# Designs tried in a protein design run: peptides against a protein of PDB entry 1BH9. Part 22

Target 1, 89 residues: chain A of PDB entry 1BH9
Amino acid sequence: FSEEQLNRYEMYRRSAFPKAAIKRLIQSITGTSVSQNVVIAMSGISKVFVGEVVEEALDVCEKWGEMPPLQPKHMREAVRRLKSKGQIP

## One batch from the design tools (peptide; made by RFdiffusion4, then SolubleMPNN)

Design b1_p22_2_s4 (from b1_p22_2, 11 letters changed)
Fold by OpenDDE base, seed 1:
Structure b1_p22_2_s4 (fold): chain B 89 residues (1-89), chain A 22 residues (1-22)
Amino acid sequence: as target 1 above (89 residues)
Amino acid sequence: DREYLRGGLVGEAIEELSRLLL
């Protein structure tokens, strides 16, 4: 493994949404306080969701015969496709 | 490598979205 490959792996592993921001967002939606465990669970689900969108966007980029980096148009199309597949609301 | 590319892109996306939430 190259140093670059290791760095990308570490970036993925370490990446996380700020706990306070997630907590505030959930509480804004639910209208009630949430536990630390709920914040942890939602943070994990959110990260997985971002991964799914990126994966779909890479597929879009490939299908369009284009090369990285991903552009906003790939992300928009990815979301549209995931909705059509019933993977997201 | 697909996994190599995805890992970096996910990290960048989370950083950008985090700035929007703060």
Scores: peptide ipSAE 0.214, ipTM 0.767, DockQ to the pose 0.898
Fold by OpenDDE base, seed 4:
Structure b1_p22_2_s4 (fold): chain B 89 residues (1-89), chain A 22 residues (1-22)
Amino acid sequence: as target 1 above (89 residues)
Amino acid sequence: DREYLRGGLVGEAIEELSRLLL
Protein backbone atom coordinates (compact mmCIF):
# COMPACT_ATOMS: atom_id res chain seq x y z
CA PHE B 1 0.00 0.00 0.00
CA SER B 2 1.12 3.52 -0.73
CA GLU B 3 1.63 5.95 2.11
CA GLU B 4 -1.33 7.94 0.83
CA GLN B 5 -3.60 4.90 0.91
CA LEU B 6 -2.48 4.06 4.42
CA ASN B 7 -3.12 7.60 5.60
CA ARG B 8 -6.65 7.58 4.19
CA TYR B 9 -7.34 4.23 5.79
CA GLU B 10 -6.10 5.51 9.13
CA MET B 11 -8.33 8.56 8.86
CA TYR B 12 -11.32 6.29 8.30
CA ARG B 13 -10.34 3.89 11.07
CA ARG B 14 -9.78 6.62 13.62
CA SER B 15 -12.85 8.67 12.75
CA ALA B 16 -15.71 8.43 15.21
CA PHE B 17 -18.57 10.52 16.48
CA PRO B 18 -18.18 11.83 20.03
CA LYS B 19 -20.03 9.42 22.31
CA ALA B 20 -21.53 12.11 24.50
CA ALA B 21 -22.93 13.97 21.51
CA ILE B 22 -24.41 10.80 20.03
CA LYS B 23 -25.94 9.91 23.38
CA ARG B 24 -27.56 13.33 23.66
CA LEU B 25 -28.84 13.13 20.11
CA ILE B 26 -30.37 9.70 20.58
CA GLN B 27 -31.98 10.70 23.84
CA SER B 28 -33.41 13.81 22.20
CA ILE B 29 -35.08 11.59 19.63
CA THR B 30 -36.19 8.73 21.89
CA GLY B 31 -37.17 10.85 24.86
CA THR B 32 -35.47 8.44 27.25
CA SER B 33 -32.01 7.43 28.45
CA VAL B 34 -29.93 4.99 26.43
CA SER B 35 -27.17 2.59 27.40
CA GLN B 36 -23.54 2.82 26.41
CA ASN B 37 -23.98 -0.21 24.18
CA VAL B 38 -26.78 1.51 22.28
CA VAL B 39 -24.52 4.52 21.77
CA ILE B 40 -21.74 2.28 20.48
CA ALA B 41 -24.09 0.45 18.15
CA MET B 42 -25.67 3.63 16.84
CA SER B 43 -22.26 5.20 16.34
CA GLY B 44 -21.23 2.27 14.19
CA ILE B 45 -24.45 2.32 12.20
CA SER B 46 -24.07 6.06 11.68
CA LYS B 47 -20.53 5.66 10.40
CA VAL B 48 -21.66 2.98 7.97
CA PHE B 49 -24.50 5.24 6.86
CA VAL B 50 -22.09 8.09 6.17
CA GLY B 51 -19.98 5.65 4.20
CA GLU B 52 -22.94 4.66 2.07
CA VAL B 53 -23.81 8.29 1.38
CA VAL B 54 -20.22 9.08 0.44
CA GLU B 55 -20.04 6.05 -1.82
CA GLU B 56 -23.26 7.08 -3.56
CA ALA B 57 -21.92 10.61 -3.90
CA LEU B 58 -18.76 9.25 -5.54
CA ASP B 59 -20.97 7.36 -7.97
CA VAL B 60 -22.83 10.59 -8.72
CA CYS B 61 -19.57 12.43 -9.22
CA GLU B 62 -18.34 9.81 -11.67
CA LYS B 63 -21.68 9.65 -13.45
CA TRP B 64 -21.56 13.39 -14.01
CA GLY B 65 -18.05 13.07 -15.42
CA GLU B 66 -16.51 14.98 -12.54
CA MET B 67 -13.59 14.31 -10.20
CA PRO B 68 -13.21 14.56 -6.42
CA PRO B 69 -13.37 16.34 -4.08
CA LEU B 70 -17.05 15.81 -3.49
CA GLN B 71 -19.23 18.90 -3.56
CA PRO B 72 -22.54 19.64 -1.87
CA LYS B 73 -24.37 18.98 -5.13
CA HIS B 74 -23.01 15.41 -5.17
CA MET B 75 -24.15 14.82 -1.60
CA ARG B 76 -27.63 16.19 -2.28
CA GLU B 77 -28.02 14.02 -5.36
CA ALA B 78 -26.68 11.01 -3.47
CA VAL B 79 -29.34 11.41 -0.80
CA ARG B 80 -32.02 11.74 -3.46
CA ARG B 81 -30.86 8.55 -5.15
CA LEU B 82 -30.66 6.63 -1.90
CA LYS B 83 -34.21 7.70 -1.09
CA SER B 84 -35.42 6.57 -4.50
CA LYS B 85 -33.71 3.21 -3.96
CA GLY B 86 -35.38 2.83 -0.58
CA GLN B 87 -32.03 2.85 1.21
CA ILE B 88 -33.08 5.75 3.39
CA PRO B 89 -36.56 7.06 4.26
CA ASP A 1 -8.20 3.03 -5.48
CA ARG A 2 -11.78 4.11 -4.85
CA GLU A 3 -12.06 2.28 -1.55
CA TYR A 4 -9.18 4.18 -0.02
CA LEU A 5 -10.56 7.43 -1.36
CA ARG A 6 -13.91 6.64 0.24
CA GLY A 7 -12.25 5.92 3.56
CA GLY A 8 -10.61 9.31 3.65
CA LEU A 9 -13.77 11.11 2.63
CA VAL A 10 -15.76 9.30 5.30
CA GLY A 11 -13.20 10.32 7.88
CA GLU A 12 -13.48 13.94 6.85
CA ALA A 13 -17.27 13.77 6.83
CA ILE A 14 -17.35 12.29 10.34
CA GLU A 15 -15.10 15.05 11.57
CA GLU A 16 -17.25 17.79 10.10
CA LEU A 17 -20.51 16.25 11.29
CA SER A 18 -19.00 15.86 14.74
CA ARG A 19 -18.36 19.58 14.88
CA LEU A 20 -22.02 20.20 14.13
CA LEU A 21 -23.06 17.94 17.00
CA LEU A 22 -20.83 19.72 19.53
Scores: peptide ipSAE 0.194, ipTM 0.754, DockQ to the pose 0.913
Fold by OpenDDE base, seed 5:
Structure b1_p22_2_s4 (fold): chain B 89 residues (1-89), chain A 22 residues (1-22)
Amino acid sequence: as target 1 above (89 residues)
Amino acid sequence: DREYLRGGLVGEAIEELSRLLL
């Protein structure tokens, strides 16, 4: 268990979208006020979604025979593939 | 290794996106 591993774990564990930002974003889409519980739920879903995109991007990177770190091209291709698979709209 | 990378990258992505949303 290295210091870097600990730091990466802590970054992942602590990372979250600010509640205010999520609330504003949701309200901009729905046109109505949303509850705190909705914000909490959407925050969690958003984090999971980012994880899915990153995981797909890592697959893309690996399939292309490239090494991390991920580049924008990997992220773009990941989104394209997820859309193609029907995983995202 | 992949889980290790994913965790860090997710954290970084959230931080970056957060800056865009704020």
Scores: peptide ipSAE 0.148, ipTM 0.721, DockQ to the pose 0.898
Fold by OpenDDE base, seed 2:
Order: structure tokens, then C-alpha cells, then sequence
Structure b1_p22_2_s4 (fold): chain B 89 residues (1-89), chain A 22 residues (1-22)
């Protein structure tokens, strides 16, 4: 791997929700305890979901003729667009 | 680099959201 590829991988690897936080969040919603595997799966899905929102926000930023960093307005518009597309409820 | 930028932004977003969950 090039140094750049390694850096991108490290950024990907470092980005993760704390397991304890995810577990507590799920349990607060379900009202029951959840297994470690459910926490792992949900953590991964949540990360992918955030990635999808960020990707949409980058598209919004570009379409508006703006440059990073992303602002709250880009994130809000991204969520609106994803809902409109039926990609999120 | 779009991929690099996305990775960094995802990381930042997760950190911020994590602080809200903790």
C-alpha cells in the first residue's frame, strides 16, 4: 500500500462508534438487552449509514458550488434528499 | 481525493455523534 492508501485505511479503521454507546442506545430503544453480535452488526451498519449521508452531503456541497468543510446545511439537505429518494425513512 | 475526504468527514461525524451518545 502507498502511504496515502494506508492513511485512508487508518481513517476508516479509526472511525467507529463505541460499542458501549451503541449497546446502550439499542437497549434504550428495544427495552431489552442485546447480544454482542447485534452491537457489532449495528455498529457497522451505522457507520455505513453515516458514510452514505456524508457522501450525499458532499454531492450537495458540490452542486451548490461550495467547497469543504461540510456545514450543517449540507448535512440537513443530504438527509432531506435521502428521505426524498426513499433511502432513509 | 473524494475518497480521502469522505473518510475524514465520516470519522469526524462519528466522533461528534459519539460524544452525543456518551
Amino acid sequence: as target 1 above (89 residues)
Amino acid sequence: DREYLRGGLVGEAIEELSRLLL
Scores: peptide ipSAE 0.144, ipTM 0.724, DockQ to the pose 0.678

## One batch from the design tools (peptide)

Design b1_p23_1 (made by RFdiffusion4)
Fold by OpenDDE base, seed 2:
Structure b1_p23_1 (fold): chain B 89 residues (1-89), chain A 23 residues (1-23)
Amino acid sequence: as target 1 above (89 residues)
Amino acid sequence: SVEEIEEMVETLFESGEEALEES
């Protein structure tokens, strides 16, 4: 890792989705209550997923010769690329 | 169980970290 990559990675490691927010989101989709264990699992999965998308978006930004901060166009392109690679559905 | 979920999440994090390093 470069120093910049290390800094981003450290910030990523320290970041987390609030359990309450994840719970609310899941329940808004499922229409029913979920256990705390489901929230824990989904929080972890979500963190990994967002991390992968953000890293791909940073790569897109760099390849386009642009500088941070990331823009919606980078995120959209990242998702498209990850789908094409079969890394996400 | 909670322990099983924790192990699964840890595995996902490790996989995610590896993927980030390869990106």
Scores: peptide ipSAE 0.028, ipTM 0.530, DockQ to the pose 0.042
Fold by OpenDDE base, seed 5:
Structure b1_p23_1 (fold): chain B 89 residues (1-89), chain A 23 residues (1-23)
Amino acid sequence: as target 1 above (89 residues)
Amino acid sequence: SVEEIEEMVETLFESGEEALEES
């Protein structure tokens, strides 16, 4: 891995969604209280999902002949591509 | 039910973590 990739991976590893925010979000959808384990699981899944979107956005950035940092246009295109591939709803 | 949601989320979490480790 390049130093840049290593740095991104390290930042990714250190990142986390606030448990309280995730809990509130889930409860707003389910209409009921959720356990701590559900919050932990959803936090992990959300992190993986964000990672996949960012990875696609980096690919978009590279294919467009541009360099980081990622811009909103890269993120929008990434989501569009992932939808077209059937990887996200 | 809440229990069914918990089981579903735990399953998704395990599969997601496994996929991440293999990447």
Scores: peptide ipSAE 0.038, ipTM 0.560, DockQ to the pose 0.042
Fold by OpenDDE base, seed 3:
Structure b1_p23_1 (fold): chain B 89 residues (1-89), chain A 23 residues (1-23)
Amino acid sequence: as target 1 above (89 residues)
Amino acid sequence: SVEEIEEMVETLFESGEEALEES
């Protein structure tokens, strides 16, 4: 576990999706109101999901011999790789 | 309950931490 990895994880731990934004997003999809508990659960799951995608994208960036910041091409490739690994649908 | 959901989320975060350590 490198110092750079620790720094990335620390920034990840400090980040969060605003509950109000998550609530609005879910309601826009479901067409109905959702409970606070559902918002909390979905916020946590979403944070883990984004963390996994970003970490994969950073790995892509490194393997391509490129430097941060991440670009759309890294994110697209990350999603492709995670799908191929069966980690996301 | 709220407590059960919080425990579930904490478990997910711990799993994420372990995955990041192995990457």
Scores: peptide ipSAE 0.026, ipTM 0.531, DockQ to the pose 0.043
Fold by OpenDDE base, seed 1:
Structure b1_p23_1 (fold): chain B 89 residues (1-89), chain A 23 residues (1-23)
Amino acid sequence: as target 1 above (89 residues)
Amino acid sequence: SVEEIEEMVETLFESGEEALEES
């Protein structure tokens, strides 16, 4: 890691989705209540997913010769690339 | 099961961290 990359990684590691928000979102989709363990699992999966997309977007930004902050175009390209690699649906 | 989900999440975290470190 560069110092900047390390700082981003540390910020990512410290971040988390609020459990209440995740719970409400899942319940809105499933139409029923979910357990605490399901919320924890989905929170973890969501964090990993966001991390992968952001990291790919940063790579896109760098490869395009651009500097942060990330823009919507970087995020869209990141998702496209991850889908192409079969890393996300 | 809950245990299987926990193992899956742990694997995903490990894979995610490794991918970040290699970037």
Scores: peptide ipSAE 0.027, ipTM 0.524, DockQ to the pose 0.044

Design b1_p23_1_s1 (made by RFdiffusion4, then SolubleMPNN; from b1_p23_1, 6 letters changed)
Fold by OpenDDE base, seed 1:
Structure b1_p23_1_s1 (fold): chain B 89 residues (1-89), chain A 23 residues (1-23)
Amino acid sequence: as target 1 above (89 residues)
Amino acid sequence: SVEEIMEMVRTLEESGRRALEEA
């Protein structure tokens, strides 16, 4: 990996969704309360999801012959591609 | 970028809700 890639990975590694926000989100979907373990698990899944989207967006950026930082158009295209691949709903 | 991530999360929320309603 390049130094830039390592830096991005480090930022990703340090990042996390607030537990309270994840809990509220899950409960808004399920309509029921959830345990801390569920919040932890879903937080991890969410982090992985973000990572996958960013990775795809970087790929899009590269394929379009553009340079970082990522722009909204890269993110939108990434989501579209991931949906097409069946990686996200 | 944070706003974009949150937008995606909201989209997932909506999709999840619809999935449960349709089940």
Scores: peptide ipSAE 0.030, ipTM 0.484, DockQ to the pose 0.038
Fold by OpenDDE base, seed 3:
Parts: C-alpha cells; sequence; structure tokens
Structure b1_p23_1_s1 (fold): chain B 89 residues (1-89), chain A 23 residues (1-23)
C-alpha cells in the first residue's frame, strides 16, 4: 500500500461514532431500547460499511482523474458500484 | 449472537490493519 493509503486507513482507524448518538439513532428506528453490546456491534458494522464506501469513492475519484476531497458525486457513484458488486443492497 | 458479531468485526479490523502494515 502507498503512504497515502496508509494515512487514510490510520485516519479511518482513529474515527468513531459516538455511542450515545448511535444508541439514539437505533432506538429511533427500532422503537425500543437496545443494549450496549448491540450499540457496539452496530457501531463496528457501520464503521466497516463507511470504510468500504469511502474506499470505493476514492477509487472513483481516481478513475475519473480527479483529486480529493471527495464530492457528493463520488459518493453517489461509489454506492452505485457497490450495489452493482453486490456488496450492499 | 451479538458477541459473535462483535468478534467478527474486530477480527476484520485487525486483519485489515495487518494487511496494510505488511504492504
Amino acid sequence: as target 1 above (89 residues)
Amino acid sequence: SVEEIMEMVRTLEESGRRALEEA
């Protein structure tokens, strides 16, 4: 991996979703209280998902001959491609 | 179970980290 890729991954590793916010979000969707472990699990899964989307978006950006920062168009295309690959519904 | 999912996520994260460090 390039230095740039390593740097991006390091920033990704350091990022995190606030537990309280995630808990509130889940509960707003489920309509009931959720355990701490559910919040932790969902946070982890969500982080992986975001990482995959961002990685794909960066690939799109590069393939289009453009430079970061990512723009909405890159994110939209990334999601479209991931759906095409069957990585997300 | 939730515990199993958590472990799977952690394993994936660690594997990813190792892969990057070794590349």
Scores: peptide ipSAE 0.028, ipTM 0.513, DockQ to the pose 0.049
Fold by OpenDDE base, seed 4:
Structure b1_p23_1_s1 (fold): chain B 89 residues (1-89), chain A 23 residues (1-23)
Amino acid sequence: as target 1 above (89 residues)
Amino acid sequence: SVEEIMEMVRTLEESGRRALEEA
């Protein structure tokens, strides 16, 4: 654990998906209106998912002997690894 | 620690999943 990691987490913690956008996205998939609580829950899950992908990407970057900032190749590899581990579908 | 943060994140994810299932 480093100060840099803590700083990244703080930025992550302060970030959020726009509720309106999440609501519209869910409704486009379900074909019906959803409650505010569902939007909040999905927003949280989405944030968690993004966080997991980013952390995996940082791990990939480090294991490849590279330095930030993250590049698309790190993100793609992160998703691939998470799928391989069964952590994401 | 980072590990503790990740555990909290996972807990949030699980709580969110349950909320969706109950809605």
Scores: peptide ipSAE 0.034, ipTM 0.527, DockQ to the pose 0.037
Fold by OpenDDE base, seed 2:
Structure b1_p23_1_s1 (fold): chain B 89 residues (1-89), chain A 23 residues (1-23)
Amino acid sequence: as target 1 above (89 residues)
Amino acid sequence: SVEEIMEMVRTLEESGRRALEEA
């Protein structure tokens, strides 16, 4: 991978969803309180999921012969492709 | 379990990092 790709991944590694926001979101969906460990797990899963989508979107962008930054069309196409691969439901 | 999920997430993160560093 290029230096640019590594730099993007370093930024990804340093990024995280705020625990409070994740907790609120989960509780909004489930209607019940969740433990700290559940929040940690869901935060990690969400981060990995976003990373996978972004990686696919970057591949889409490159295959379409386009340059960054990523656009909504790349993200939408990435999701479609990941669904077709069975990586996401 | 939650613990198993956390371990899976960590494994995915580590494997992803290694893949990027080695490619």
Scores: peptide ipSAE 0.033, ipTM 0.509, DockQ to the pose 0.049

Design b1_p23_1_s2 (made by RFdiffusion4, then SolubleMPNN; from b1_p23_1 with E6Q F13L E14R E21R S23A)
Fold by OpenDDE base, seed 2:
Structure b1_p23_1_s2 (fold): chain B 89 residues (1-89), chain A 23 residues (1-23)
Amino acid sequence: as target 1 above (89 residues)
Amino acid sequence: SVEEIQEMVETLLRSGEEALREA
């Protein structure tokens, strides 16, 4: 890793979704209460998912010859590419 | 690595699915 990559990784590692927010979001979707274990699992999955999307978006940004920060267009293209690769539904 | 991340995702997905079934 370059110093910049390491710094980004550390920021990613230290980042987390608030459990309460995740719980509320899941419950808004499912229409029922969920256990703490579900919240923990979904929090982890969500973090990994966001990381993968961001990584793809950074690749898109670079391939388009653009510089950070990432823009919505990079995120949208990243999702499209990940879907085409079968990485996400 | 990509492979490590993929393995992590798969593990988390399995764990999450199991947790959802037990909820």
Scores: peptide ipSAE 0.030, ipTM 0.551, DockQ to the pose 0.035
Fold by OpenDDE base, seed 4:
Structure b1_p23_1_s2 (fold): chain B 89 residues (1-89), chain A 23 residues (1-23)
Amino acid sequence: as target 1 above (89 residues)
Amino acid sequence: SVEEIQEMVETLLRSGEEALREA
């Protein structure tokens, strides 16, 4: 990894979704209460998902000959590409 | 690496599915 990549990873690693918000969201979908382990698991999955989108967006930005910071257009294109690759629904 | 990330994702997905099934 480059130093820049490592720095991004470190910031990513330190980030987290609020547990309470995730719990409420899951419960709104499932219609029932969920355990702490469910919240932890889903939080982790969500974090990885966001990371994949961001990484794809950075690739888009680079391929377009542009420089960070990421813009909404990069994120939108990233999602489109990931869907095209079948990596996300 | 990409492969390591994929393995992590798969592990998390399995864990999440199991947790939801037990809920």
Scores: peptide ipSAE 0.029, ipTM 0.552, DockQ to the pose 0.035
Fold by OpenDDE base, seed 5:
Structure b1_p23_1_s2 (fold): chain B 89 residues (1-89), chain A 23 residues (1-23)
Amino acid sequence: as target 1 above (89 residues)
Amino acid sequence: SVEEIQEMVETLLRSGEEALREA
């Protein structure tokens, strides 16, 4: 891995969603209380999902001949591409 | 790798589903 990739990975590894916020979000969707284990699982899934979107966005940025930082247009295009690939709904 | 990420997601999904059933 390049130093840039290592730096991004380190930032990703250190990042985390606040448990309370995730719990509230899930409960707003399910309409009922959820356990700590559910929060932990969903937090992990969400982190992986964000990572995949960011990775696609970086690819978009590169293919457009642009350089970081990522912009909203990269994120929008990333989501579009992932949908077209059937990787996200 | 993509495979490692996929495996992790599947594990997390299973854990979440089990937690939902036990909650």
Scores: peptide ipSAE 0.032, ipTM 0.561, DockQ to the pose 0.035
Fold by OpenDDE base, seed 3:
Parts: sequence; C-alpha cells; structure tokens
Structure b1_p23_1_s2 (fold): chain B 89 residues (1-89), chain A 23 residues (1-23)
Amino acid sequence: as target 1 above (89 residues)
Amino acid sequence: SVEEIQEMVETLLRSGEEALREA
C-alpha cells in the first residue's frame, strides 16, 4: 500500500455508522424496535459493503486517469461494475 | 457523496432486515 492508501484504510478502520442512526433507520423500515445485536450486525455489514464499493470506485478513478477524491460518477460506475461481476445484487 | 452512501446503506439495511425476517 502507498502512504495514501494506508491513510484511507486507517480512516476506514476507525470509522463507523452511529448506532442510534442505524437503529432509527432500521426501525423506520421494519416499523418495530430492533435489538442492539441487530444494529451491530447491520452496521458491520453496511461498513463492509461501503468499503467494497469505495475500493471499486478507486479502481475506476485510477483507470480513468483521474485523481482522488472520489466523485459520484466513480461511485455509480463502481456499483455498475460490481453488479456486472455479480458481487452485489 | 454522502447522499449516495446514504442511499446505498438504506437499500442494504432494507434488504438485510427482510432477509433476517425470512430466515
């Protein structure tokens, strides 16, 4: 990893979705209360998913000969590619 | 962007919760 990649990884590793926000979002969808374990599980899955999309987006950015920070166009293209590869629905 | 991330997370959470209920 380059120093820049390492820095991004460290930021990713330290980042987390606020539990309260995730809980509210889930409850908004389900219409009922959810346990802390569900919030933790969904938070983790969400973080991993976002990380995978970002990694793909960085690859897109590089292949297009562009420099960070990532832009919406990179994220959209990343999602398309991941769907094409069958990595996400 | 933050908005795009929020949309993806919301979609994931919806799908995940549905999967949990059906499991």
Scores: peptide ipSAE 0.029, ipTM 0.537, DockQ to the pose 0.045

Design b1_p23_1_s3 (made by RFdiffusion4, then SolubleMPNN; from b1_p23_1 with T11R F13L E17L E18R S23A)
Fold by OpenDDE base, seed 2:
Structure b1_p23_1_s3 (fold): chain B 89 residues (1-89), chain A 23 residues (1-23)
Amino acid sequence: as target 1 above (89 residues)
Amino acid sequence: SVEEIEEMVERLLESGLRALEEA
């Protein structure tokens, strides 16, 4: 793949949800404080989820005969497809 | 583990990149 593609890969790989944001989100759901380990675990799971969505979106982009970067329409379609496949609720 | 999760993400991203390359 091209340097641009590799660059995008690195950007995604290095990206991470802010721990504070994840913590707040979890706490808003549980109503209680959560440990750092829980935040780390949930952050990882979230990243995997995003990775799956992005992978699907890239496939959508390709199948539509379009070129990167991904657009909101690709992301929306990706989510729809993943839902239809039962990969996400 | 966290490391395993990261590896999973990397594999997913690589799969997507391969798809783009084949387009």
Scores: peptide ipSAE 0.028, ipTM 0.505, DockQ to the pose 0.048
Fold by OpenDDE base, seed 4:
Structure b1_p23_1_s3 (fold): chain B 89 residues (1-89), chain A 23 residues (1-23)
Amino acid sequence: as target 1 above (89 residues)
Amino acid sequence: SVEEIEEMVERLLESGLRALEEA
């Protein structure tokens, strides 16, 4: 990793979704209470998903000849590309 | 790597599903 990549990884690693919010969201969808382990698992999956989107967005940014920070247009294009690749619904 | 991420997601999904089944 470059220093920049390492810094991005550290920021990503330290980021997390609030457990309470994830719990409420899951419960709103399932209609039932969920365990702490479910919340942890879903939080992790969500984090990975966001990471994939961000990675794609960074690729978009680079391919467009632009520099970070990411802008909404990069995120929108990233999602579009991931959908076209079948990586997300 | 992408493969490592996929494996991580798979493990998390499996764990989450098991937890849901037990709830």
Scores: peptide ipSAE 0.033, ipTM 0.551, DockQ to the pose 0.035
Fold by OpenDDE base, seed 3:
Structure b1_p23_1_s3 (fold): chain B 89 residues (1-89), chain A 23 residues (1-23)
Amino acid sequence: as target 1 above (89 residues)
Amino acid sequence: SVEEIEEMVERLLESGLRALEEA
């Protein structure tokens, strides 16, 4: 990792989705209550997914010759690129 | 790395599936 990559990873590592919010979201989708282990697993998966999208968006921003903060256009392009690479459905 | 992320996701999915089966 470069220093910049490491710094991003540290910020990423410190961030987290609130368990209560994740639980509510899952329950809204499934229509049933979920266990704590399911919430933990889904929280981790979601965090990884968001991290991948943000990393791609930062790459897009740089390639376009622009500076942070990220804008919606960077996020949209990131998702498009990840889809084309087969990293997300 | 991409491989590390994939392994993490796989482990999390497996854990989640086990949790669902026990629920």
Scores: peptide ipSAE 0.034, ipTM 0.551, DockQ to the pose 0.034
Fold by OpenDDE base, seed 5:
Structure b1_p23_1_s3 (fold): chain B 89 residues (1-89), chain A 23 residues (1-23)
Amino acid sequence: as target 1 above (89 residues)
Amino acid sequence: SVEEIEEMVERLLESGLRALEEA
């Protein structure tokens, strides 16, 4: 891994979704209250999902011959590609 | 690796489902 990749990983590793926000979001979807463990699990899944999208976006950025930081267009294209690959709904 | 991520997601999903059942 390059220093840049390591730095990105470190930022990713240190990042976390606020538990309260995740709890509210889940409850808005399920219509019922959720336990702390559910919030923890969903927070982790969400983090992984975001990581996968960002990774694809970085690939898009590189393939377009552009340099970081990522822009909305990279994120949009990343989602499109992941859907096309069947990796996300 | 991708496989490690998939395994992690699977574990998280299982934990979440168990938590929902026990709640």
Scores: peptide ipSAE 0.037, ipTM 0.556, DockQ to the pose 0.035

Design b1_p23_1_s4 (made by RFdiffusion4, then SolubleMPNN; from b1_p23_1, 6 letters changed)
Fold by OpenDDE base, seed 4:
Structure b1_p23_1_s4 (fold): chain B 89 residues (1-89), chain A 23 residues (1-23)
Amino acid sequence: as target 1 above (89 residues)
Amino acid sequence: SVEEIEAMVRTLLESGLKALEEA
């Protein structure tokens, strides 16, 4: 892949959601405290989800004949397409 | 279970990273 693709891959690989932020978010939804293992699991799921959405958005951007950076319209269309494909609920 | 979810996430992460490396 290109240097640009490599850079995106490296940024994705090195990225991570702060554990404290994930924990607070989950607890705000559930109304109860969650274990560290739950935070780890949800962090991983979230990273995969974001990665898939961004990948789809990049495809949308390319198919529309547009150049980076990604815009909200690309992200919205990506989510619609992933739902249509059954990749996300 | 939490352990099953973690295993699934690990598999997804590994497959995703592999796909990126092959692109």
Scores: peptide ipSAE 0.027, ipTM 0.541, DockQ to the pose 0.049
Fold by OpenDDE base, seed 1:
Structure b1_p23_1_s4 (fold): chain B 89 residues (1-89), chain A 23 residues (1-23)
Amino acid sequence: as target 1 above (89 residues)
Amino acid sequence: SVEEIEAMVRTLLESGLKALEEA
């Protein structure tokens, strides 16, 4: 890993979604209440998913010869690329 | 249950991807 990659990993590792936000999101989708354990599990899964998208978006930004911060176009392209790789549905 | 969690994850991911595509 480059120093930049390591730094991004450290920031990612220390980040987390608020439990309340995850709970509200799940409830808005499913229409049902969920347990604390489900919230914890979904928080972890969401973190991994967002992390993968952001990492790919950073790669897109670099390959396009652009500099951070990430823009919506980078995120959209990242999703398309990850789908083509079979990394996400 | 595990099956319920899997279904929730799938739904969450699908909705998230849709939101990104519309942004």
Scores: peptide ipSAE 0.027, ipTM 0.563, DockQ to the pose 0.040
Fold by OpenDDE base, seed 2:
Structure b1_p23_1_s4 (fold): chain B 89 residues (1-89), chain A 23 residues (1-23)
Amino acid sequence: as target 1 above (89 residues)
Amino acid sequence: SVEEIEAMVRTLLESGLKALEEA
């Protein structure tokens, strides 16, 4: 990692999605209540997923010769690339 | 357990970022 990537990593590591928000999101999808352990697990998985997408999007932005902040087009392209690489389904 | 989940997440994070760096 570059120093800048490491800095982003540290900020990312310190961040977390609110449990209540994750719980609501899951319940909106499943239509049923979920346990605390499920929320914790999904929170972690979601954090990893978002982190990977954002990192790829930053790479896309840089490769396109553009400056932050990230735009929807960067996120969409990031997802496409990650799917192409088999890193996400 | 919560600790096991955290360990899993950490592993995924580290491996994922390394994979992205190498790609």
Scores: peptide ipSAE 0.025, ipTM 0.531, DockQ to the pose 0.040
Fold by OpenDDE base, seed 3:
Structure b1_p23_1_s4 (fold): chain B 89 residues (1-89), chain A 23 residues (1-23)
Amino acid sequence: as target 1 above (89 residues)
Amino acid sequence: SVEEIEAMVRTLLESGLKALEEA
């Protein structure tokens, strides 16, 4: 990995979604209450998912000859590319 | 349960992707 990639990974590692926010989000989507263990599991999965999308979006931004910060168009294109690669549903 | 978590993960991912596509 490049130094830039490592730096992004460090920021990623140090970041975390607030448990309360994740719990509310899950319950909003599923319509049911969830346990603490479910929140922990979903927090981890969400973190991995966001990390993969952001990494792809940064690649898109670079390939388009643009500079950070990321914009919605980069995120949308990243998702399309990841779907094309079969890396996300 | 494992099945419950798996189902929730799937639902969350699908909903998240939809939200992103609509943004």
Scores: peptide ipSAE 0.029, ipTM 0.573, DockQ to the pose 0.039

